# Peptides against a protein of PDB entry 4GXB: the designs that were tried, part 17

Target 1, 277 residues: chain A of PDB entry 4GXB
Amino acid sequence: VPTEEVSLEVLLSNGQKVLVNVLTSDQTEDVLEAVAAKLDLPDDLIGYFSLFLVREKEDGAFSFVRKLQEFELPYVSVTSLRSQEYKIVLRKSYWDSAYDDDVMENRVGLNLLYAQTVSDIERGWILVTKEQHRQLKSLQEKVSKKEFLRLAQTLRHYGYLRFDACVADFPEKDCPVVVSAGNSELSLQLRLPGQQLREGSFRVTRMRCWRVTSSVPLPSGSTSSPGRGRGEVRLELAFEYLMSKDRLQWVTITSPQAIMMSICLQSMVDELMVKKS

## One batch from the design tools (peptide; made by RFdiffusion4, then SolubleMPNN)

Design b1_p10_1_s4 (from b1_p10_1, 6 letters changed)
Fold by OpenDDE base, seed 1:
Order: sequence, then C-alpha cells, then structure tokens
Structure b1_p10_1_s4 (fold): chain B 277 residues (1-277), chain A 10 residues (1-10)
Amino acid sequence: as target 1 above (277 residues)
Amino acid sequence: MTFVNPVFEA
C-alpha cells in the first residue's frame, strides 16, 4: 500500500467511533497515539490500552480476532480483509484491576474504563445478580463513575474477555462451552443436558504449555461445528493442565478465536512475569 | 506452535 494520509475509524468498547487521520504506514503505536491524542488521553496512560481486531456481529457485539502487534499497520490489517464487519477497537490491555487505580486518576482514563465496564455488563461479560444490577444502574443514573467501577471491580468476571460459544473436549467430548479469559485463568462455562450451569477454572500457573493448531477437516470426517462450511479451517487451542499432583492432561478448545485465546494466555503470563520481577 | 509457560508451578 502506498504511503498516504487516510481516515481511520477506531471504536471504543461501547461502539463509540473515534476518527483519526493517520498514514497508511503508521504502525500500531502510532495509531494508538493518534487515538489517545483525539481522546485527550495522557501519554503516560497509553500503555494501559491496546488496539484489537474484531468482527462486528449482526447484533453489534464484538468477536475479538486478535490484538494488533507493534509491527503491524492497523490500516492495512483491517482493510486487507475487505469486509466492513472487521473493526479496530480500543480496549484496556491489562488484567490486574489494581492498574485501574492509575488509569482512574485521569478523567479520560476514568471515562474509558467506565464505558468499557458498562458495555461489558450490558453484553453479559461481567456476571451480575439482579440486586447488583440495580445498584449499578443507580450509580449509572447518578453518573458516579468511580463508585460504579469500585462496585464493578468486585463482580464475577470483572476484567475478563468473553469469547463466542465454542466446543471443548472437557469435561466430555464435544461439550458446548463459553470461554472467558481473565484473572490469570481460562473460565469454561458449560451446561450439560439436564444440569445446572457449571464453571471450570483453568489457572494459567497450572498450564505447562499450550498450542494453537489449524486443520482442514475431511469432508466425511467428524463433528463439523454448526455454521462451519464443508472444508472450513478448524482452529484449536490445546493446553496441558496439571489436574492433580503429577497428573497432566490435555484440554482442547475448538474455536475460531483460538488465536485470540492464545494471545490472552501469553498476555496474562507476561503480566505475571512482570509482577514476579 | 507450542508455547512453554515460564510461570508454570509444578
């Protein structure tokens, strides 16, 4: 792509549009800085956010595809897909809620976290009781953003990234699950026939390793996930988990978002390493 | 590609 000035749309978690003028040759950090400048976000807070490639679903929800890497050119990354469904989204990129304190000290940072959290609650990414929801709505009506966030920080799956429904081989083969990443874990929510909703927690510190694989299933071969065309690429995330003392077991998740899940794992590992240093 | 976890606790 020739180097030229272009208008690039970046969305916030709530779908708010931020238009920035950038060069087609601008790297991820350059675009991020442009977005920050447009929002009046201080330079010292830029590092708490990242740009993500997402697919916008018909209902307006975002399916996260991957985080844009430093060497990437966001304009090229999104336009090369030649589909209006793909968007670039700004979202916080840390896991420990303690870092919220740094971001919340600034008005713009506070607004970004607030908007993201409201959206995550509305989309059901953060799990709330009826009473908690009432309390949150009351705070939202009062526009008490700090108090809203303080309450939200106590909620189940605060700070998690929720993925689209997919399939895992745990606890049973071909089990429908909803995966969420956060708090140094993968949470697998499942409902087996005739059973209550269950959650399996897989802590990153108990994963020896993980891998992403890509395969093309044979036409006559086994379980085509609903909605997958014949011969469509299958992505899988597999991790070797310490189930009990000296017992490792592979768990495999079949999902189009396997790459994004792997990115989340790596990101959580990186953050843990920083804390241990 | 396989990623080895440096924060794995045995």
Scores: peptide ipSAE 0.622, ipTM 0.968, DockQ to the pose 0.947
Fold by OpenDDE base, seed 2:
Structure b1_p10_1_s4 (fold): chain B 277 residues (1-277), chain A 10 residues (1-10)
Amino acid sequence: as target 1 above (277 residues)
Amino acid sequence: MTFVNPVFEA
């Protein structure tokens, strides 16, 4: 593709549009730098954010597809899909809330975290009680972004990425679950028939390994799960988990976002490695 | 592809 100057739209978590002029040959970091420049985000904070490919759902929510890799050309990556549903989103790319302190010191960083956090709460990615919600709303009304974030940092699933509803084989086969990644874990929320909402926490430090697999279901006469057309590739994330002392068990999540889940796992592992060094 | 976890604690 010849190198051309193009306008690229990058969204913030709240759907705010950032238009940047880039070259079609610009790689992910180049585009990220352009976005940062457009936002007046200082260079030393760029590393706290990443560009993600997402699919915008009908309700405006984002289904994260993957993190854009360094070698990718974001313009090509998004336009090649030939669907307006696919967007590029800027989001923080670290897990430990301690790094918020660095980002919050800058007004632009603060605004980005604030907007993301508000969005995550609104989307139900961060879980809040009624009282917490009241407190958050009060802080929003006061436009007290720092205080808002400080409160938000204490909330359940703060900093988590929530995935679309999917299926896992734990605790039972074909169990509907909502997976969230954060705090060095995968959280699986499930409701079994007649039971209360349960959460299974799978700490990354107890995962020996994980894998992503793709399979094409054989045209079995079985009723296609609602929403998947016949012949759609099934993606699975499987991880081998230390359930108890000397007992490893595979847990498998069937999700179109299996790749993104794996990326999250790797990212969390990488961050933990940095902390251990 | 299988990813081995370097931060796995046995």
Scores: peptide ipSAE 0.624, ipTM 0.968, DockQ to the pose 0.971
Fold by OpenDDE base, seed 5:
Structure b1_p10_1_s4 (fold): chain B 277 residues (1-277), chain A 10 residues (1-10)
Amino acid sequence: as target 1 above (277 residues)
Amino acid sequence: MTFVNPVFEA
């Protein structure tokens, strides 16, 4: 791609558009810096955020595809898909809420976290009770961003990334689940017919390994993925989990977002490693 | 591709 100046749209979690003038040859960090500059985010806070490739759903919700890598050219990465559904989104890229303290000390950082958190609550990524919802709304009306975040930090699945409904082989084969990543875990929520909502927590520290697999179902084979045609690529995330002492079991999630899930796992692992160093 | 978890606790 020839090096040209282009206007690139980057979205915040709440759908706010940030237009930046960049070169087509600008790498992810260059674009991120441009976005930061546009928002007046300090340089020392840039590292707390990343650019993500997402697919915007009809309702405006974002389905995360993957994190843009350092060597990527965001303009090319998004435009090469030749679909207006794909967007670049700025989002915080750490998991430990303790890092919020660093970010929220800055006005812009605070605003970014606030906007993201509001959006995550509205989208149901963060789980709230009726009373908590009332409190949050009150704080939102008062535009008390800091207090809002402090309350939000206590909420279930705060800081989690929620994936689209998919299928897992746990606890049973072909279980419909909603996966969320956060707090060094994968949370699998499932509701079987006639049953209450169940949640399985899979801590990253109990995952010995994981893998992403891409396969094409054979025409003669039964499509194990409900709703997918025989010719569609099937992505799976499988992780080997320590269920109990000396008992490892593979858990497999079938999802178009398997790559993103793997990225989340790696990111959580990386963060944990930093804490141990 | 398989990723081995360095923070795995056995």
Scores: peptide ipSAE 0.624, ipTM 0.968, DockQ to the pose 0.947
Fold by OpenDDE base, seed 4:
Structure b1_p10_1_s4 (fold): chain B 277 residues (1-277), chain A 10 residues (1-10)
Amino acid sequence: as target 1 above (277 residues)
Amino acid sequence: MTFVNPVFEA
């Protein structure tokens, strides 16, 4: 792609548009810095955020595809897909809510976290009771961002990334699940026929390893995944999990977001390594 | 590709 100055749209989690003038040859960090400058986010807070490639669904929800890598060209990465449904989104890229304290010290950082959290609640990524929802709405009406975040930090799945409904082989084959990543775990929510919603927690520290694989299903194969066309590439995330003492078991998730799930795992591992060092 | 977890606790 020839080097040209272009206007690039970057979305916040709430769908707010940030337009930045960049070069087509600008790398991810360059674009991120441009976005930060546009928002007046201090340089020392840039590292708490990342750019993500997402697919915008009809309802405006984001399906996260992957994190943009350091040496990628965001303009090329998004435009090469030749679909307007793909967007670049700015989101916080850490897991431990303790880092919120650093970000919240700045007005812009506070606003970004607030907007993200509001969106995550509205989308059902953060799980709230009716009473909690009422309290949050009250705080939102008052625009009490700090108090809102402090309450939100106590909520279930705060800071998690929620994936689209997919399929896992746990606890049984072809089980429909909703996966969320956060707090150094993968949460698998499942509803078995005639049963209530259940949640399985898979802590990263109990994963010996994980892998992403791709395959092409045979035309005669049963498509257990809703929305996948015939002959589409199947992505799977498999992890070997310590179920009990000296008992490892593979768990396999079939999802178009398997790559993103793997990125989340790596990111959580990296953060844990920093804490352990 | 398989990723070995360095923070795995056996």
Scores: peptide ipSAE 0.624, ipTM 0.968, DockQ to the pose 0.945

Design b1_p10_2_s1 (from b1_p10_2, 7 letters changed)
Fold by OpenDDE base, seed 1:
Order: C-alpha cells, then sequence, then structure tokens
Structure b1_p10_2_s1 (fold): chain B 277 residues (1-277), chain A 10 residues (1-10)
C-alpha cells in the first residue's frame, strides 16, 4: 500500500467514533498516539490502552478478534478485510484494577474508563445484582464517574473480556460455554440441561502451557459449533491445567476467538511477570 | 503448532 494520508475511524467501547488523520504506513503506536491526541489523553497514559480489531455484530456488540500488534499497520489491517463489520476499538489493556488509579487521575482517562465500564455493564460483561444495578444507575444519572467506577471495581467480572458463546470439552464433551478472561483466569460459564448456571475458574498460574490450533474438518466430519458449516476453519485453544496435585489435564475450547483468548492469556502472564519483578 | 510455556506456572 502506498503511503498516503487517510482518515481512520477508531471506536471507543461505547461505540463513540474518533476520526484521526494518519498515514497508511503508520504503525499501531502511531495510530494510538493520534487517537490519544484527538481525545486529549496525556502521553503518560497511552500505555494503558491498546487498539483491538473487532467485528461489530448486528446488535452493535463487539466480538474481539485480536489485539493489533506493534508492527502492524492498523489502516491496512482493517481495510484488507474488505468488510464494514470490522472495526478498530480503543480499550484499556491492563488487568489489575489497581492501575485504574493512575488512569482515573486524569479527566480523559476517567472518561474512557467510565465509558468502557458503562458499556461492559450494559452488555452483560460485568455481572450485577438488581440492587447493584440500581446503585449504578443512580450514580450514572448523577454523572458521578469516580464513585461509579469505585463501585464497579467491586463487581463480578469487572475488567473481564467476554467472548461469544462457544464450545468446550470440559466438564463434558461439546459443552456450550461462555468464556470470559480477566483477573488472571479464564472463567467458563455453563448451563447443563436441567442444571443451574455454574462457573468454572481456570487460573493462569495453574496452566502449564497452552496452544492455538487451526483445522479444516472433513466434509463427513461433525461440526460442534452452532452455525459453523462443514469445511470451515476451526480454531481451538487448548491449555494443560493442573486440576489437582500431580494431575494435569488438557482443556480445549473451540471458538473463532481462540486467538484472542490466547492473546489474553499472554497478556495476563506478562502482567503477572511485571508484578513479580 | 506453537505451544506457549507459562513462566508463571506454579
Amino acid sequence: as target 1 above (277 residues)
Amino acid sequence: MEVFENPVFE
């Protein structure tokens, strides 16, 4: 792609559009800096955010595809897909809520976290009780952003990324699950026939290793993923988990978002390593 | 196929 000046649209978590003028040859960091400048986000807070490639669903929800890497050209990455469904989204890229304190000190940072959190609650990524929801709405009406975030930080799955419904081989074969990543874990929510909703927690510190694989099922093969046709590429995330003392077991998640899940795992691992240093 | 070893495994 020849180097040209272009207008690039970047979305916030709530769907707010930020238009920036960049070069087609600008790398991820260059685009991120342009977005920050447009929002008046200070330079020292840029590192708390990343650009993500997402697919916008019909209802306006975002299905996260992957994080844009440093060497990528965001304009090329999104336009090469030749579909208006794909968008670039700005979102915070750390997991420990303690880092919110740094971001919240700035008006723009506060606004970004607030908008993201409101969106995550509205989309059901953050789990709330009826009473908590009432309290949150009250704070939202008052536009008490700091208080809103302080309450939100205590909520279940605050800071998590929620994935589209998919399939896992745990606890049973071809089990429908909803996976969420956060707090150094993968949370698998499932409802087996005749049973209540339950959650399985897989802590990153108990994962010995993980991998992502892609395959093309044979025409005669079964498709365990709803809506996925035969012959379509199947992505799987598999991790070897310490289930109990000296007992390792592979858990496999079949999902089009397997790559994004792996990115989340790596990101959580990286953050934990920083804390240990 | 790439396998990622976890350095924070306990």
Scores: peptide ipSAE 0.541, ipTM 0.952, DockQ to the pose 0.846
Fold by OpenDDE base, seed 3:
Parts: sequence; C-alpha cells; structure tokens
Structure b1_p10_2_s1 (fold): chain B 277 residues (1-277), chain A 10 residues (1-10)
Amino acid sequence: as target 1 above (277 residues)
Amino acid sequence: MEVFENPVFE
C-alpha cells in the first residue's frame, strides 16, 4: 500500500470516536501515539493502553478479535477486512488494578478508565448487584469519577474482558459457557439444566501450557460452535490445567475468539513475570 | 500447532 495520509477512526470503549490523521504506513505504536496526542494523554501513560481489533455487534457491543501487534499497520489491518463492522478500539492493557493508581493520577487517564468501566458495567462485563448498581449510579450522577472507580475496583470481574458465548468441554462436553479473562484467570460461567449459575475459575498459574488450534469440521458432524455453520473453520483454545496435586487435565474452549483468549493469557503471564522479577 | 509453555506455572 502506498504511503498516504489518511484519517483513521479509533473508538473508545464507550463508542466515542477519535479521529487521527496518520500515514497508511504508520505502525501500531505510531497510531497509538497519535491517539494519545489527540486525547492529550501523556507519553508516560501510553504504555498502559493498547489498540484492539474488534467487531461491532448489532447492539453496539464489541467482540474483541485480537490485539494489534507492534509490526501491524492499523489502517491496513482494519480496512483490509472490507467490512464496516470492524473497528479499532483503545482499551487499557494491564490486569492488576494497582496500575489504575498510576493512570488515574492524570485527568485524561482517569477519564479513559472511567469511560471503560462505565461501559463494562453497562454491558454486563462487570457483575453488579442491584445495590451496587444504585451506588454506582449515584456516584455517576455526582460525576465522582475517582470514587466511582474505587468502588468499581471492588466489583466482581472488574478489569475482565468478557467474550461472546461459546462452548467448552468442561465440566462436560459441549457445555455452553461465557468466558471472561482477568485477574490472572479464565472464568467460565455456565448454567447446566436445572442448576444454578456456576463459575469455574482457572488460574493462569495452574496452567502448564496452552494452545490454539484451527480445524474444519465435516458437515456430518453433530457438534457446532455457536454462531458458526457446519464446515466453517473452528478455533479452539486448549490449556492443560492442574486440577489437583499431580493431576493435569486438558480443558478446551471452542470459540471464534480463541486467538484473543490466547493473547489475554500471554498478556497475563507477561504481567505476572514482571511482578516476579 | 503451537504450544505455549507457561513460565509462571506453579
């Protein structure tokens, strides 16, 4: 693609549009810096955020496809898909809420975290009781962003990324689940027939390894991934988990977002490594 | 197929 100046749209979590003028040859970091400059986010806070490729759903929610890699050209990555449903989104890219303290010291950083958190609550990514919701709304009405975030930090699945409904082979084969990644774990929420909502927590520190696989199921197959037709490419994330002392078991999640899940795992691992060093 | 070994596995 010839180098040209273009207008690129980057969305915040709440759908706010940020237009930046960049070159088609600008890499991910270049675009991120342009977005930061547009928002007046200081340079020392840029590293707390990343650009993500997402698919905008009919309800306006985002289905995360993957994190844009350093070598990518965001303009090319999004436009090559030739579909308006694909967007570039700015989101925080760390897991430990302790890093919020660094970000929220700055007005722009605070606003970004606030907007993301409000959106995550509205979309049900962060689990909130009725009473908690009332408290949050009260703080929102008062425009007390710092206090809002402090309360939100205590909520279930704060900082998690929620994926579209998919299927896992745990606790039983072909079990519909909702997967969320955060706090160094994968959370699998499921409801078996006649049972209450259950959550399985898979801590990253108990995963020996993981992998992403791609397959093309035969039309005669009885199993299908949600939203996928027979014969379509099926992505799976599998991880080997320490279930108990000296007992490893593979858990497999079938999802179009398997790549994104793997990226989350690697990201969480990387963050844990930094803490241990 | 690529397998990622977890360096923080305990």
Scores: peptide ipSAE 0.542, ipTM 0.952, DockQ to the pose 0.859
Fold by OpenDDE base, seed 2:
Structure b1_p10_2_s1 (fold): chain B 277 residues (1-277), chain A 10 residues (1-10)
Amino acid sequence: as target 1 above (277 residues)
Amino acid sequence: MEVFENPVFE
């Protein structure tokens, strides 16, 4: 792609558009810096955020596809897909809420976290009770961003990425689940017939390894992924989990977002490694 | 097949 100046749209979690002028040859960090500059986010806070490729769903929600890699050219990455459904989104890229303290010290950082958190709650990524929702709304009406975030930090699945409904082989084969990644875990929420909502928590520290695989179903084969036609690539994330003492078991998630899930796992692992160093 | 070994596995 010839190097030229272009206008690139980057969205915040709430759908707010940030337009930046960049070169087509600008890499992910260059674009991120441009976005930060546009938002007046200080340089020392840039590292707390990343650019993600997402697919905008019909309801306006974002299905995260992957994190843009350092060597990528965001303009090319998004435009090459030749679909307006694909967007670039700015989102915080750390998991430990303790890092919120660093980000919240800055007005722009605070605003970004606030907007993201509001969106995550509205989209059901963060789980709230009725009473908590009332409290959050009150704080939102008062535009008390710090207090809002402090309350939000205590909520279930705060800081998690929620994935589209998919299928897992746990606790039983072909079980519909909603996967969320955060707090150094994968949370699998499921409802079996006649049962209440259940959650399986898979801590990253109990995962020995994981892998992503892709396959093309045979024409005669049924896809385990709802909504995908026959012959479409099926992605799976599998991880070997320490279920109990000296008992490892593979858990497999079939999802178009398997790559993103793997990225989340790696990211959580990386963060844990930093904490251990 | 690429398998990612977890360095923080306990």
Scores: peptide ipSAE 0.542, ipTM 0.952, DockQ to the pose 0.832
Fold by OpenDDE base, seed 4:
Parts: structure tokens; sequence; C-alpha cells
Structure b1_p10_2_s1 (fold): chain B 277 residues (1-277), chain A 10 residues (1-10)
């Protein structure tokens, strides 16, 4: 691709558009720096954020595809897909809420975290009770961003990334689940017919290993999963989990976002390693 | 098939 100056659109979590002038040859970090400059985010806070490739759903929600890597050219990565549904999103890229303290000290950082948190609550990524929701709305009306975030930090699934509904082989085969990644775990939520919502927590520290596989299912007359076209590539995330003492069990999640889930796992592992070091 | 071993496994 010839090097040209282009206008690239980067979205915040709330859908706010940030337009930056970059070169088609600019790598991920170059684009990130351009976005930071546009937002007046200081250089020392850039490392707390990353660019993600997402697919925008009809309702405006984002389905995270993957994190853009350092060697990538964001303009090429998004345009090569030849679909307007794909977007680049800026989001915080750490898991430990303690790092919020560093980001919140800056006005721009505070605004970014606030916007992301509001969006995550509105999208149901962060789970809130009715009373908590009222409290949050009150704080939002007062534009008390710091207090809003402090309350939000105490909420269930704060800082989690929620994935699209998918299928797992746990606790039963072909079980519909909603997976969320955060706080060094994968949370699997499921609701069986006539039953209450159940949640399984899989801590990263109890995962011995994980893998992502791709396969092309043979045309079988029975479409087992609604929404998959015949011949579509099936992605699976499998992890070997320590269920109990000396008992390892494989858990497999079938999802188009298996790659993103794996990226989240690696990211959480990396962060834990830094803390141990 | 790429398998990622977890260094923080306990």
Amino acid sequence: as target 1 above (277 residues)
Amino acid sequence: MEVFENPVFE
C-alpha cells in the first residue's frame, strides 16, 4: 500500500469519534500517539490504553475482534476487511483497578475512564442493582466523575470485557453462555430453561494452559448452533483447568471471539507476572 | 495447534 496521508476514525467506548491524520504506513503505536495527542492525553498515560479492532453491531454495541499488535498498520487492518462494520476502538488495556488511580489523576484520563465505564454499565458489561443504578445516575447528573468511578470500581464485573453469546461444553455440552474476561478470570454466565442465572468463575491462576483452534465443520444436516452459516470457520478456545486437587479438566468455548479471549488471557497473565516480579 | 502454557499456574 502506498504511503499516503489519511484521516482515520478511532472510536471511544461510548462511540465518540476521534479523527486523526496519520499515514497509511503508521504503526499501531503511531496511531495511538496521534489519538492521544488529539485528546490531549499525556504521553505517560498512553501505555494504559490500546487500540482494538471491533465489529459494530446493529444496536451500536461493539464485538471485540482482537487487539491491534505493534507491527500492524491500523489503517490497513481495518480497511482491508472491506466492511464499514469494523472499527478501531480506544479502550483501557489493564485489568487491575489500582491502575485507575494513575489514570484518574489526569483530566483526560479521568474522562476516558468515565466514558468507558458509563458505556460498560449501559451495555450491561458491569452488573448493577436497581439501587446502584440510581446512585450512579445521580452521580452522573452531578457530573461527579471521580465519585462515579469509585462507586463503579466496587461493582460486579467492573473492568471486564463482555463477549457475545456463545457456546461452551461446560457445565453441559453445547451450553449457551455469555463469557466475560476480567479480574484474572473468565466468567461464564448461563441460564438454563426455567432456571436462574448461573455463573462459573475460571481463575487464570488455575489454568494450566489454553489453546485456540480453527476448524471448518463438514456440512451436517443438523445445524447445532443457531447463526452459523454452513462452511463457516469455527473458532474454539480450550483451556485446561484445575477443577480440584490433582484434577485437570478441559473446558472448550466455541466462539468467533476465541482469539480475543485468548488475547485477554495472555494480557491478564502478563499483568500478573508483572505483579509477581 | 498452538498451546499456551501458563507461567502463573498454581
Scores: peptide ipSAE 0.543, ipTM 0.953, DockQ to the pose 0.849

Design b1_p10_2_s2 (from b1_p10_2, 7 letters changed)
Fold by OpenDDE base, seed 5:
Structure b1_p10_2_s2 (fold): chain B 277 residues (1-277), chain A 10 residues (1-10)
Amino acid sequence: as target 1 above (277 residues)
Amino acid sequence: SQVFENPVFE
């Protein structure tokens, strides 16, 4: 792609559009800095955010595809897909809510977290009771962003990234699940026929390893992924989990977002490493 | 396929 100045659209979690003038050859950090400048986000807070490639669904929801890598060219990455459904989204890229304190100290940072949190709640990524929802709405109406966030921080799956419905082999084969990543875990929510909603929590610290695989199922195969038929590329995230003392078991998630899940795992691991050091 | 070993595994 020839180097030229272009207008690039970056979305916030709530769909707000941020237009930045960048070079086609600008790397992810360059674009991120441009977005930060456009938003008047201080330089010292840029590191708390990342750019993500997402697919906008018909209902307006974002299906996260992957985090844009450091040396990636966001303009090329998004335009090369030749589909209007793909967007670049700015989102916070840390997991520990303690870091919210740093971000919230700044007006722009606060606004970004607020917008993201509102969106996450509206999209059902953050789980709320009716009463909690009422409280949140009240705070939202008052535009009490700090209080809103403080309440939100206590909610289930705050800070989690929710994935599209997919399939796992746990607890049963071909089990429909909704996976969410956050708080150094993968949460697998499932509802088996005739059963109540169940959640499996897989802490990252109990994952010995993980891998992403790509395969093409055989026509005679019985394994299918939601939204994909036999013969289509199947992505899987598999992790070896310490189920109990000295008992490791592989758990496999079949999802088009397996790569993003892996990125989340790595990101959570990285953050834990920072805390450990 | 690449396997990612988890350095924070406990």
Scores: peptide ipSAE 0.598, ipTM 0.963, DockQ to the pose 0.876
Fold by OpenDDE base, seed 1:
Structure b1_p10_2_s2 (fold): chain B 277 residues (1-277), chain A 10 residues (1-10)
Amino acid sequence: as target 1 above (277 residues)
Amino acid sequence: SQVFENPVFE
C-alpha cells in the first residue's frame, strides 16, 4: 500500500469514536500516539493502553480478535479484512489493578478507565449484585469517577476480558462455556444440564504450557460447534494444567478467539515476570 | 503447532 494520509477511526470500549489522521505506513505505536494526542493523554500513560482488532457484533458488542502487534500497520490490518464489522479499539492492556492508580491520577486516564469499566459492567463482563449495581448507578449519576472505580475494583471479574460463548472438553466433552481472562487466570463459566452455573478457575502459574491449533474438519468428521459448517477452520487453545501434585492434564478450548486467548495468556505471563523481577 | 512454555509455571 502506498504511503498516504488517511483518516482512521479508533473506538473506545464504550463505542466512542476517535478519528485520527495518520499515514498508511504508520505502525501500531504511531497510531496509538496519534490517538493519545487526540485524547490529550500524556505520553507517560500511553504504555498502559493497546490497540485491539475486534469484530463488532449486531448488538454492538465487541468480539476481540487479537492485539495489534508493534510491527503492524493498523490501517492495513483493519482495511484488508474488507468488512466494516472489524474495528480498532483502544483498551487498557495491563491486568493488575494496582496500575489503575497510575492511570487515574490523570484526568484523561481516569476518563478512559471509567468509560471502559462502565462498558464492561453494562456488557456483563464484570459481575455485580443488585445492591452493587445500585451503588454503581448512584456513583455514576453523581459522576464520581474515582469512587466508581474504587468500588468496581472490588467486583468479580474486574479487569477481565470476556470472550464469546464457546466449547471446552472440561469438565466433560463438548461442554458449553464462557471464558474470561484476568487476574492471571482463565475463568470458565459453565452450566451443565440440571446444574447451577459454576465457575472453574485455571491459574496461569499452574499451566506448564499452551498452544493454539488450527485445523479444517473433514466433512465426515465430527461437528465442531453450533453454526460451524463442515470444512470451516477450527481454532483451539490447549493448555497443560497441573490439576494436582504431579498430575498434568490437557484442557482444550474450541473457539474462534483461541488466538486472542493465547495473547492474553502471554500478556499475563509477561506481567507476572515483570512483577517478579 | 507451536507450544509456548510458561516461565512462571510453579
Scores: peptide ipSAE 0.597, ipTM 0.963, DockQ to the pose 0.865
Fold by OpenDDE base, seed 2:
Structure b1_p10_2_s2 (fold): chain B 277 residues (1-277), chain A 10 residues (1-10)
Amino acid sequence: as target 1 above (277 residues)
Amino acid sequence: SQVFENPVFE
């Protein structure tokens, strides 16, 4: 793509549009800096956020495709897909809520976290009780952003990224699940017929390894991923998990977001490694 | 496919 100045739209988690003028040749960091400048986010907080490629669903929800890499050209990455459903989203890119303290010290950072958190709650990514919801709404009405976040930080799946409904082979083959990544784990929520909602927690520190695979199902074969057509690429995330002492078991998740899940795992691992250093 | 070994595995 020839180098030229273009207007690029970057969305916040809540769908707020941030328009930036960038070059088609600008890399991810360049675009991120442009977005930060547009938002008046200070330079020392830029590292707490990343740009993500997402697919906007009909209901306005975002299906995260992947994190944009440093060498990528965001304009090209999003436009090359030739579909208006694909968007670039700014979101915080750390997992430990302790880092919120750094971000919240700045007004813009606070606003970004607040907007993201509100959106995550509205979308059901963060799980709340009725009473908690009432408290959150009250704080939202008062626009008490700090208090809102402090309460939100205590909530189940705060800071998690929720994926679209998919299929796993755990606890049973072809089991519909909702996967969420956060707090150094993958959470698998499932409801088996006639049973209550269950959650399986898979801590990253108990994953020996993981892999992403792609395959093309046979025409006569069934797909474990609902909505997948015959001949479509099937993505799977598999991780080997320490179920008990000296007992490793592979868990496989079939999802179009397998790549994003892997990115989340790597990101969580990286953050843990930093803490160990 | 590439397998990612987890350096923080315990």
Scores: peptide ipSAE 0.598, ipTM 0.963, DockQ to the pose 0.862
Fold by OpenDDE base, seed 3:
Structure b1_p10_2_s2 (fold): chain B 277 residues (1-277), chain A 10 residues (1-10)
Amino acid sequence: as target 1 above (277 residues)
Amino acid sequence: SQVFENPVFE
């Protein structure tokens, strides 16, 4: 792609559009800096955010595809898909809520976290009771962003990224599940017929390893992923988990978002490594 | 098919 100046749209979590003028040859960090400048986010806070490629669903929700890598050209990455469904989204890229303290000290950072949190609650990524929802709405009406975030930080799945419904082989083969990544874990939620909601928590520190595989099932084969026809590319995330003392077991998630899940795992591992050092 | 070993595995 020839180098030229273009207008690039980057969305916030709440769908707010940020238009930046960049070069087609600008890499991910260049675009991120442009977005930060547009928002008046200070340079020392840029590292707390990343650009993500997402697919906007019919209801306006975002299905995260992957994090844009450093060497990528965001303009090319999004436009090459030739679909209006694909967007670039700015989102915080750390997991430990303790880092919120750093971001919240700045007005723009506070606003970004607030907007993201409101959106995550509205989309059901953060789980709230009726009473908690009432409290949150009250704080929202008062425009008390700091207090809102402090309350939100205590909520279930705060800071998690929720994936589209998919299939796992745990606890049973071909179980429909909703996977969420956050707090150094993968949460697998499922509700079997006639049963209450169940959640499997898989802590990253108990994963020996993981991998992503791509396969094309034969027409005669079974399809464990809803909405995917036989013969279509199927992505799987598999991780070997320490279930108990000296007992490792592979858990496999079949999802079009397997790559994004793997990125989340790596990101959580990286953050834990920083804390461990 | 690359396997990622977890350095924070306990």
Scores: peptide ipSAE 0.597, ipTM 0.963, DockQ to the pose 0.898

